# Peptides against a protein of PDB entry 3ESW, part 94

Target 1, 322 residues: chain A of PDB entry 3ESW
Amino acid sequence: NNIDFDSIAKMLLIKYKDFILSKFKKAAPVENIRFQNLVHTNQFAQGVLGQSQHLCTVYDNPSWHSIVLETLDLDLIYKNVDKEFAKDGHAEGENIYTDYLVKELLRYFKQDFFKWCNKPDCNHCGQNTSENMTPLGSQGPNGEESKFNCGTVEIYKCNRCGNITRFPRYNDPIKLLETRKGRCGEWCNLFTLILKSFGLDVRYVWNREDHVWCEYFSNFLNRWVHVDSCEQSFDQPYIYSINWNKKMSYCIAFGKDGVVDVSKRYILQNELPRDQIKEEDLKFLCQFITKRLRYSLNDDEIYQLACRDEQEQIELIRGKTQ

## One batch from the design tools (peptide; made by RFdiffusion4, then SolubleMPNN)

Design b2_p17_2_s4 (from b2_p17_2, 10 letters changed)
Fold by OpenDDE base, seed 3:
Structure b2_p17_2_s4 (fold): chain B 322 residues (1-322), chain A 17 residues (1-17)
Amino acid sequence: as target 1 above (322 residues)
Amino acid sequence: SDEELAKFLKEYLELMS
């Protein structure tokens, strides 16, 4: 009996689609109760929810995308992308162009556009004076700084002129297009917006151990790709655990279509205790938030995203990028 | 187990690709 594998595959697809769609229906009352209890009783869960309410939607702003594209040197960027893409003679297809774009954006952002700021330059003495700056502590924003979603301002005194320089930690990525300086938070915030402005599917990755980075979905590689603007890093998820020997417990990715625990991609060694939440509760939380983010999507969109999610879960379980 | 499910899903996805 020639097993009609094609017929079986089609039948499995239909059943799988129906099964997936059933999971993305409105939450049952019991799930809502479980969710409410979890976020009210577990601080880590509350933190993940709070982050999702901001990070999953904030970058989907067409007005911001326009401002970004008007601010960047698009001629330089596309010239460099076209140059690198042309070297491969289109052999890998059109989808690889986006990988070249992201690599150029990493280069452009780090080399030409944004600056790392351990300490600010003295506002009075001018450029390259950060060596003369002594930290005095942190304070709340003033009336002007508060306009740009600033929670904290670092205060520095110049050892040369005695003047005070303020380094506001802005969370408004549009303000960061002006200031063009910061640490990992500012870098990741603005770079996430930049990638989104090119129409890319991007997630913001929060690490509990005080680092943040991006992931972008490569249509060429058909997977989520690690992207760190601070490191000019593309597809190097191992840099933290292996190269830095960093100890980590949680890495959570936040995107418009979902919240995903991506710890297995980045925590390859030196794993810290995962004691902030039960694994089953974290899985439930991420799935529940993801489900809510997809409530307005049609059945085909839900199905396509669910297939992508399952592929990612397989990748994360096996620890091998296929 | 999540591993059995992943294996099943992989085999399924490989059959579907």
Scores: peptide ipSAE 0.017, ipTM 0.488, DockQ to the pose 0.089; fails the geometry check
Fold by OpenDDE base, seed 5:
Structure b2_p17_2_s4 (fold): chain B 322 residues (1-322), chain A 17 residues (1-17)
Amino acid sequence: as target 1 above (322 residues)
Amino acid sequence: SDEELAKFLKEYLELMS
């Protein structure tokens, strides 16, 4: 009897799909209880949940995407992408083109568009006066600043003229298109929106040790790729642990389709104690939030994302970016 | 893709046989 390997493979595929889909069904009562208890008793879990409620959905705003695309110099961007693609492009066509696009967006954003703001310029003395600014502390937003999702305003006094300059820490990325300045938070916030505006799959990566960056899913590389707008960095997850010798405990990625502990990608040495939550509880939390984010997806979408998740988990376990 | 997975499964089964 010739074993029909094709039929067996098809049957195994069906059973595998059914198994995967079963994981994304409505949460059992016991899982809901575990989740509620975890987020009510563990501050780190509360923080992850709170971040997920914002970061997983805020960037999926078509109106914002339109404003971004109208604000950027698209002609310059695509001209540069086309030039690099024509020079070094492979037979992979459209898939590799997105990698060139992200690289150009990193260049454009850092070199042409956005500015690092350690201290603001004096509003009275004008440009290049940040050296004269002394921090006085932080306060809440005024009535105007409050319109742009501002939680904190840094206050500076000019040593030259004595005037006060306010540096509002805006969380509204549309306001950041106007101000075009900030620190890692503002950079990552706006850059995440920019990448999303080009229709890319993007995650916001939060590091507990006060840094943030992006990941985008490269169809060419078939994996999540590290992207740091502040550093103009593409696919260099090692820069924090190795180059900066940064000590880190947690890196959590937030995207529309899930929340993932990506610590293994970035924490290569100098690991800080992971004592904020049990590893099993963190894994459960991320999976539970991910499951909720996918409730409206169809079976095919769920299956595709689940396959991508498994590939990422294998990558993270092996410790080799293949 | 499903086709790639099916191909992989086929090849795997053929190797195990």
Scores: peptide ipSAE 0.024, ipTM 0.516, DockQ to the pose 0.172
Fold by OpenDDE base, seed 4:
Structure b2_p17_2_s4 (fold): chain B 322 residues (1-322), chain A 17 residues (1-17)
Amino acid sequence: as target 1 above (322 residues)
Amino acid sequence: SDEELAKFLKEYLELMS
């Protein structure tokens, strides 16, 4: 009996596609009830939902992308990308070019564009005066600061001149193109927008233990790649657990197409108790939000994303940190 | 790609036969 393996494979592929697509159908009433109960009863779940409502969609703004591209020195960026790309002997049109672009954007952002701000410089004394600044506390934004999605303003007094300097913690990434300073939050916020402005597939990674970074989907590597603008780091997910010896419990990635628990990529040692939510409930929550984010996508888009999801899950299980 | 998956499934089926 000549088993037509080609016919069987095609039939299995069709059935597999149908099965995958069935998982992304509109949530059943029971799933909606479970979701509502979870977000109303579990504070961590509520936090993840709240973050997803912002982080999954805020960066998909074409007007913001235009402003970013007009603000960056694109000539310098592409000159440097082309230079480094040419050194390694790659042909034009290879998917690896985008990895070089992201690496240059990391360099450009840290070295040329944005500044780390532990303490602000004194507005009166000028540059390199942050050492003279004493924190007085935090307050709400004033009327002007409130225009730029500012939740908190840190207040500092200069020990040299006695003047007060305000450091507003802006969440508007367009305002950050002007201010060009901040901590991990401002860095990651603006850098996520920058990457999105180049048409890249990017996720915002939130760590419960007060750090944030990005993931970029490399078409060359065919996986999500760790990207930290603060560290000028590309594909170094181990830096937190190993280099910093940081203790962590949760890392959640937020993208336009889904919410994913990526803790296994980054928490390699010093794992803190995962006691904020049941593992099953977290998995359900991320899947439920992901389904909602994909409701407007066609069957082909859903299928391609589901294949990517499966590959990522395999990667996360195998612990292949290259 | 769908073609790669079909190829993989074919190879898998051939190995299991």
Scores: peptide ipSAE 0.021, ipTM 0.557, DockQ to the pose 0.183
Fold by OpenDDE base, seed 1:
Order: C-alpha cells, then structure tokens, then sequence
Structure b2_p17_2_s4 (fold): chain B 322 residues (1-322), chain A 17 residues (1-17)
C-alpha cells in the first residue's frame, strides 16, 4: 500500500495546530480557581500580575509613538543606520537592518539623548554640581509632579548654596522625553517606548535584584535579543551574571503577547534561591497571563506566537543562544 | 511556517518508513 506521506504530514500538522490552539482556549473553572488562589496567597505572584497589568499594555499607545518619533532626531538615527548597513548588511538580507536600527538607538539614547542621574545637579548652581548634593530622603509628589505619574520624589540639599533640589521619579515616559534623565527604571521605561514606537516586538524585563532591561525580537536572528539601554548592550545576556558577578533569582519578561520567565537566559551563575514561589506555580502564572493576553487574537496569530514561544523555550532549556 | 513543518514531517515520515 503506497503510504501517502504528504497526506499523513498534512493530517499531523492539522492535529498539531488544533492541539496548540486548544491550550489557548478559555480557561477552565479549575484554572481560574488556581489562579485566584495563587494571586491571593503568594506575594510574588501578586507582584507579577500587577506588573503585567501595566507593562504588557502601557506601551501600545499610538499617540505616544507619534510623540516619540517627533522628538527623536530621526535624520541622524537613519543616517547612522544606513551607514552601518552599507558596510556589510546587504550580504545578510533586509532583516538585519532592524538589528542595526536597535544598535543605533542604543547609541543615540545613551550618547546623545538621555543622561544617567545618580544625583541631580543643583537647580541654583547649574550643570556639573551633583557632587555637592546631599540626599535628605524621599517624599510624595507635589501637585505639579503628580500630573506625570510620580510616586516618589528624592530630595537633595546643595552643600554649596544650601538650596533644595527635587528629583521626581517620573513613571510617565512622555515626561521623560522632556527631563531626559534618570536611573535604570527611567532608562528602561523610555527606551522600551522608543523601541515600540519603531513598530518593534519588545519586552520589558524585570529582575528581582533591582535592575530592568529590554528584549527585542530580531527577525534576522529569529529570537529574543537582550537589549540594555543603560549599558548600550545588544545581545549580551551574560553581562549581569558574568561581567558584574551579580547574584539573581528571577528575570521576568513582560510583553503585549505574553509574560515569560527568562531567568535561564540571564542567570548563568551565582543563582540566588528561587523561594518566592513554586516553579510549577510560576510557570502556571506566566502561562495563564499569556493566555489572557492572547484571547482577542485569531487562530493563526495564536499559532504563530505559540510556535515562537516553543522555540524560545527550547533555547532557554539548551542555554545556547542560537 | 506550516509549509516548513509539513515538509519536515513528510521527510521524517519518509525516512522512518
């Protein structure tokens, strides 16, 4: 009997697609109960859920994208991208252009656009006076600062003139386009929005040990790529564990299409105890939130994302960036 | 892609036979 291998392959593909799609159907009552119990009883789970409610959707704002693109020096950016692409990009195909774009955005952001602020300059004495600033503590925002999603204001006194300088920790990324200064939180917040404004697939990565960065999905590399605006770093996930010798427990990526534990990508050594939640419960939580984020997508979109997710999981298990 | 997977499955089935 001539086995129609083509027919069998097609049938297997259909069954596989149906199986994948079945995982993204509406949650069963038992899963909802498990989710509610987990979020109610586990503080880490509450934190992940709370972050997902903000970080997964806040950057999908077309009005913000327009403001970003109007604010950046696009002529300079594209000039530099075109220059780098002209050197060797033609040999690798069109998809590599986006990698050059992200690399230039990293350069532009750190070198030309944004500033690291450990301590603010004195408002009275002017530029390069941060060395004279003494921290007095933190307080709530005033009426003006409150307009820009500010939860905390750091207060500094100038040792030279005695005046007080306020450093509001703004969470409004549009305000950050004006202030152009901050620490890792402000850097990552605005840079995530910048990448999104170019139509890129971007995730915000939260590390429990007080750092944050981005991931960009490279069509050229066909994977999620580490991107740290503070470090001007592209595809260097090892910098924290190896270069910094940083101890870490959890790295969670938040994107419009999902929440993913990416700890295995970044925690290469010096792993801290993962005692905040059971591994099975964290896996369940991330999958459950991801499933909810995809409820409005069609079957083809769900399938494509699921295939991408599987490839990422294989990468994370193997510990090799392909 | 579905086409690539179908091709892979076909080739795999042909090799296993």
Amino acid sequence: as target 1 above (322 residues)
Amino acid sequence: SDEELAKFLKEYLELMS
Scores: peptide ipSAE 0.023, ipTM 0.598, DockQ to the pose 0.165

Design b2_p17_4_s1 (from b2_p17_4, 10 letters changed)
Fold by OpenDDE base, seed 1:
Parts: sequence; C-alpha cells; structure tokens
Structure b2_p17_4_s1 (fold): chain B 322 residues (1-322), chain A 17 residues (1-17)
Amino acid sequence: as target 1 above (322 residues)
Amino acid sequence: AKELVNFILELEKLKKE
C-alpha cells in the first residue's frame, strides 16, 4: 500500500489550519469571565491590559507616519542604507535591505536626530548647562504642555542664574519630533513610531524593571529582532542580562497583532521572582488580548500570524535568540 | 511538504509540554 505521503501531508495541513482557526474564534463565555476576573483581581494583569489598549494601536496612524517621513532626512538615511547594502547585500537578497534600514535608523536616531536628557539645559544659560541643574521635583502640566499628552513635568533650578527650567515628559510622539530629547520612554515611543512609519512590523517591549525597547520582525532573519534606540542596538537581546547584569522579571511585547511575553528572550540570568501573576494566567491574558486584536482579520491572515507565533514560541523555548 | 509536516509535528509536541 503506497502511502500517499503528499495526500497525508495535505490532510494534516488542512486539519492543522482548522485547529488554529478554531482557537481564534469568538471567546467562549467562560473565557470572558476568566478574563474579567483576572483584570479586576490582578494589578499586573490590569496594567498589561491598560498598556495594550494604548501601545497596540496608537502607532497605526497614517497621519503620524506622513509627519515622521516629512521630518526625517530620508535622503541621508537611504544614501547610507544603499551604501551599506552595496557592500554585502547583493548576495543575500532584497529582504536584508530592511535590516540595513533599521540599523541606519538606529544610527541616525541616536547620532543625528535625538538627544538623551538626564537633566535639561538651562533655558536661560543655553546649551551644555545641564550640570548646573538641580531637580526640585515634579508637577502637573500647564495649559500648553497638556496639549501634548503630558502627565508629568520635571522641574529644575539653575545653580548659576537661579531660573527654573521645565522638562515636560511628553507622550505625544509628534511633539517629540520637535523637542528631540528625552529618556528611554521618549526614545522608545518616537523610535517605535519611526519604524512603523516605514511600514515595518514593530512591537513595543515593556520591561517591569524600568526599561523599554522595540522589536522588529526581520523578513531576512525570519524572526523578531531586538532593537534598542537608546543603545543603538540591533539583535543584542543579551545586553540587559549579560552586559548590564540587570535583574529582570517580565518583558512584555505589544504590537498591533498581539501581546507576547518575551521574557525568555531577554532574561538570561539574574531572574527576579515572577510573583505578580500566575504563569498560566499571564499566558491566558496575552492570548486573550491577542485574540481580540485579530478579530477583524481573515482566516489566511490569522493562520499566517499563528504560524509566526508558533515559530517564535519554539525560538523562545529553545533559547536560540542570539 | 515534508518540512511542513515535521514542523506541525514539532508544534504538536510542544503543545503537549
């Protein structure tokens, strides 16, 4: 009996597709109850949900993408990308071009465009005066600052002239295109928007231990790639655990198509207790939110994303992230 | 086709873990 292996393979693929699609059907009443109970009883779960409601969708704004592309020096960026691609890229195909683009955007953003601001310069004394600035605390935004999604303003006094300088912590990424300064939050916020503006698949990664970064889906590498704008880092997920010797408990990635616990990619040593939520409940939460984000997608889109998700899970389990 | 079948089988194993 010549086992028609091709026929069996086709049947298995059909059954697998149907199985995957069945998982993305409308949530059962029991799942909705579990979700509601979880977000009402667990503060960490509530936080993840709250972040997902913002981070998963805020960057999908075509008007913002246009403003970004009009603001950046695209001629310089593409000139540099083309230069690097011409050296090595021809042998690897067109998909590698996007990796070169992301690397150049990291360079451009850190070196040419954005500035790290631990303390602001004195508005009166001018540039390179941050050393003279003493923090006085924080306050709410004024009427002008409130227009740009500002929740907190850091207040500094100049030790030389005695004047007060305000450092608004803007959450509006379009305002950040003007101010061009901030800390990890502002860096990651604007850089996420920049990557999205080039039509890339991007996730915002939140670390519970006060850091944030991006992930980019590389078609060349066929995986999610670590991207940190603050560090000008591409595909170096180990920098936090190994280089910084940072202790971490949770890393959660937020994208338009899903929420994923990516802790295994970044927490390689010095793991802090994961005591904020049960592992099963976190897994359920991320899957539930992901399912909701995909409700409007067709069966083929759902299947493709599900296959990508499974590949990522295999990667995370095997610890093969470089 | 063989690679896809192997992938599916691997995924099924992971789900049982």
Scores: peptide ipSAE 0.024, ipTM 0.482, DockQ to the pose 0.517; fails the geometry check
Fold by OpenDDE base, seed 4:
Structure b2_p17_4_s1 (fold): chain B 322 residues (1-322), chain A 17 residues (1-17)
Amino acid sequence: as target 1 above (322 residues)
Amino acid sequence: AKELVNFILELEKLKKE
């Protein structure tokens, strides 16, 4: 009796699909209660929820994508991508082209478009005057700054002219297209939007220890790839733990289709105590938010994303980037 | 469950080849 392996495989796939889809059904009342209790009693959980409500959806704005694409030098970007792509002997239409695009966007963003701002230049003295700036502290935004989702304003005094310069920490990425300066927050915020504007699958990664970066889903590599605009880094998740010797406790990725604890990708040494939430509760929280983000998706979309999730979990457990 | 998932993922890879 020739075991029809194809028939068995089909049956297994059907049963597996049904099983996966069953996990993404609407949360049971008990899960809702657990979720509500968790976010009301645990500050870290509340923070993750709050971030998810913003970061998972804010970048999926077609009007913003249009503004970004109109602002960037697309001719330069694609010229450079095409040049590097051709140099490596790849054929047109390969999924690897998108990896070249992301690498060029990293280059373009850091070298040509955006600047790091430790201290602002003096508004009166002009360019290259940041060395003369003394921090006086931070304050709330004024009426004008508040229009651009500004949470705080850093205040500096010029040692040369005595004038005050304000450095508003804008969270509006469209305003950042104008200002073209900031620290890791502004860099990651705008760069996440830029990647999204090219139709890419992108997650915003929050680290509890005051850093933020992106992940891009490479169709060529078939995995989430570390992307740090500040460092012009592609696929170097080790830079924080190894190169910086940074101590870290949590790295959480926020995307339109889910929230994922990606700590295992980035925390390779010098792990800080994970004492902000129980591991089981964090896992539950991320899964619960992820389910909610997928409620409007069809069964095929849910299944495809679930397969991607499982691949990522395998990667994170094995510690090997395939 | 994890072994089954791995098996299914491998089968899906084989179908795309």
Scores: peptide ipSAE 0.011, ipTM 0.493, DockQ to the pose 0.078
Fold by OpenDDE base, seed 5:
Structure b2_p17_4_s1 (fold): chain B 322 residues (1-322), chain A 17 residues (1-17)
Amino acid sequence: as target 1 above (322 residues)
Amino acid sequence: AKELVNFILELEKLKKE
């Protein structure tokens, strides 16, 4: 009897698909209880949930995407992408083109569009006066600043003229299109929106040790790719642990389709104690939130995303970016 | 289980190509 390997493969795929889909059904009562207990008793879990409620959905705003695309120099961006794409002549066409687009967006954002703001310039003395600015502390937003989702305003005094300059830490990425300045938070916030505005699959990566960056899903590389707008970095997950010698405990990725512990991608050495939550509880939490984010998806979408999840987990376990 | 997942993922890649 010629073993019909094709028939066996088809049956295995069907059974596997059914198995995967079964995992994304409505949560059992016991899972809901576990989730509620976890987020009420563990501060880290509550923080992850709170971040997911914002970061997983806020960037999926068509109005914001339009404003971004109207604000960027698209002619320059696409001209540069086309130029770099033409040099390599890869047969992969559209898939590799997206990698060139992300690389150009990194260049454009850092070099042409956005500025790092350690200290603001003095509002009275003008440009290039940040060296004269002394921090006085932070306060709440005023009535105008509050319009742009501002939680904190850093206050600076000019040593030259004595005037006060306010540096509001805006969380509204549309306001950041106007201000064109910030630190890692503002950079990552606006850059995440920019990537989303081009229709890319993007995750916001939160590091517990006060850094943030992006990942985008490369269809060419068929994996999540590290993207740091502050560093103009593409596919260099090692820069924090190796180049910076940064000590880290947790890296959590937040996207529209899931929440994933990506610590293994970035924490290569100098790992800090992971004592904020049990590993099993963190895994459960991320899976539970991911399941909720996918409740409205159809079976094919769920299956495709689940296959992507499994590929990523294999990558993270092997410790080799394939 | 891991080997089976890898096998299935490889099969899915082959179907798209």
Scores: peptide ipSAE 0.017, ipTM 0.537, DockQ to the pose 0.074
Fold by OpenDDE base, seed 3:
Structure b2_p17_4_s1 (fold): chain B 322 residues (1-322), chain A 17 residues (1-17)
Amino acid sequence: as target 1 above (322 residues)
Amino acid sequence: AKELVNFILELEKLKKE
């Protein structure tokens, strides 16, 4: 009896599609109650929800994408991408071009465009004077700084001239196109917008232990790829746990189509206690937010995204994609 | 076809965990 494996596979696909679509239907009243109770009783859940309300949608702004593309040296970027693609890319197919683009954007951003700012230069003494700067603390934004979504301003005094220099921690990525300096928060914020401006599927990854980075979905690799603009890093999720020996508890990815716990990709050793929320509640929370983000999508879009999600979950469990 | 069946079976296992 030749088992018609093709017929079985087709039947299983239909059943699987129906099952997946059933999960993405409007939330049942019991799920809404569970969600409301969770975000009202658990501070970590409330934090994840608050971050999702901003990070999942803020970068999907066509006006911002236009401003980014007008600000970047696109001629230089595409010249470099084309050069690298011409060497090796033709053998691997057209989808690899995007990987070359992301690698060039990492190079361009770190080497040519943006600057790490541990301490600001003195506004009076000029460039390369950060060594003379003493931190005095932090303040709220002034009236001008408040226009650019500034939550805090670091204050520095110059040891040479005695003048005060303000370092506003801007959250407006368009302002960061002007200032072109910051720490991991500013780097990741603007770089996430840059990647989005090229039409890429991008997630913002928040780590509870004070770091942030990106993931982009590579059509060539058919998976989410680690991207850290600060480190000019492409597909090196191990750099935090292994190279830095960083201790971590949670890594949460925020994208337009979902919120995902990606801790298993990055926490390879030195795992801190995951005691902020029950694992089942975190899983429920991420799924519930993801479901809400997909309410306007059609059945085919929901199914394709769900297949991608399941592939990612398999990857995260098996740990074998490196 | 075999890969798809294995994929679905693996997905079902993951859902029970």
Scores: peptide ipSAE 0.018, ipTM 0.468, DockQ to the pose 0.497; fails the geometry check

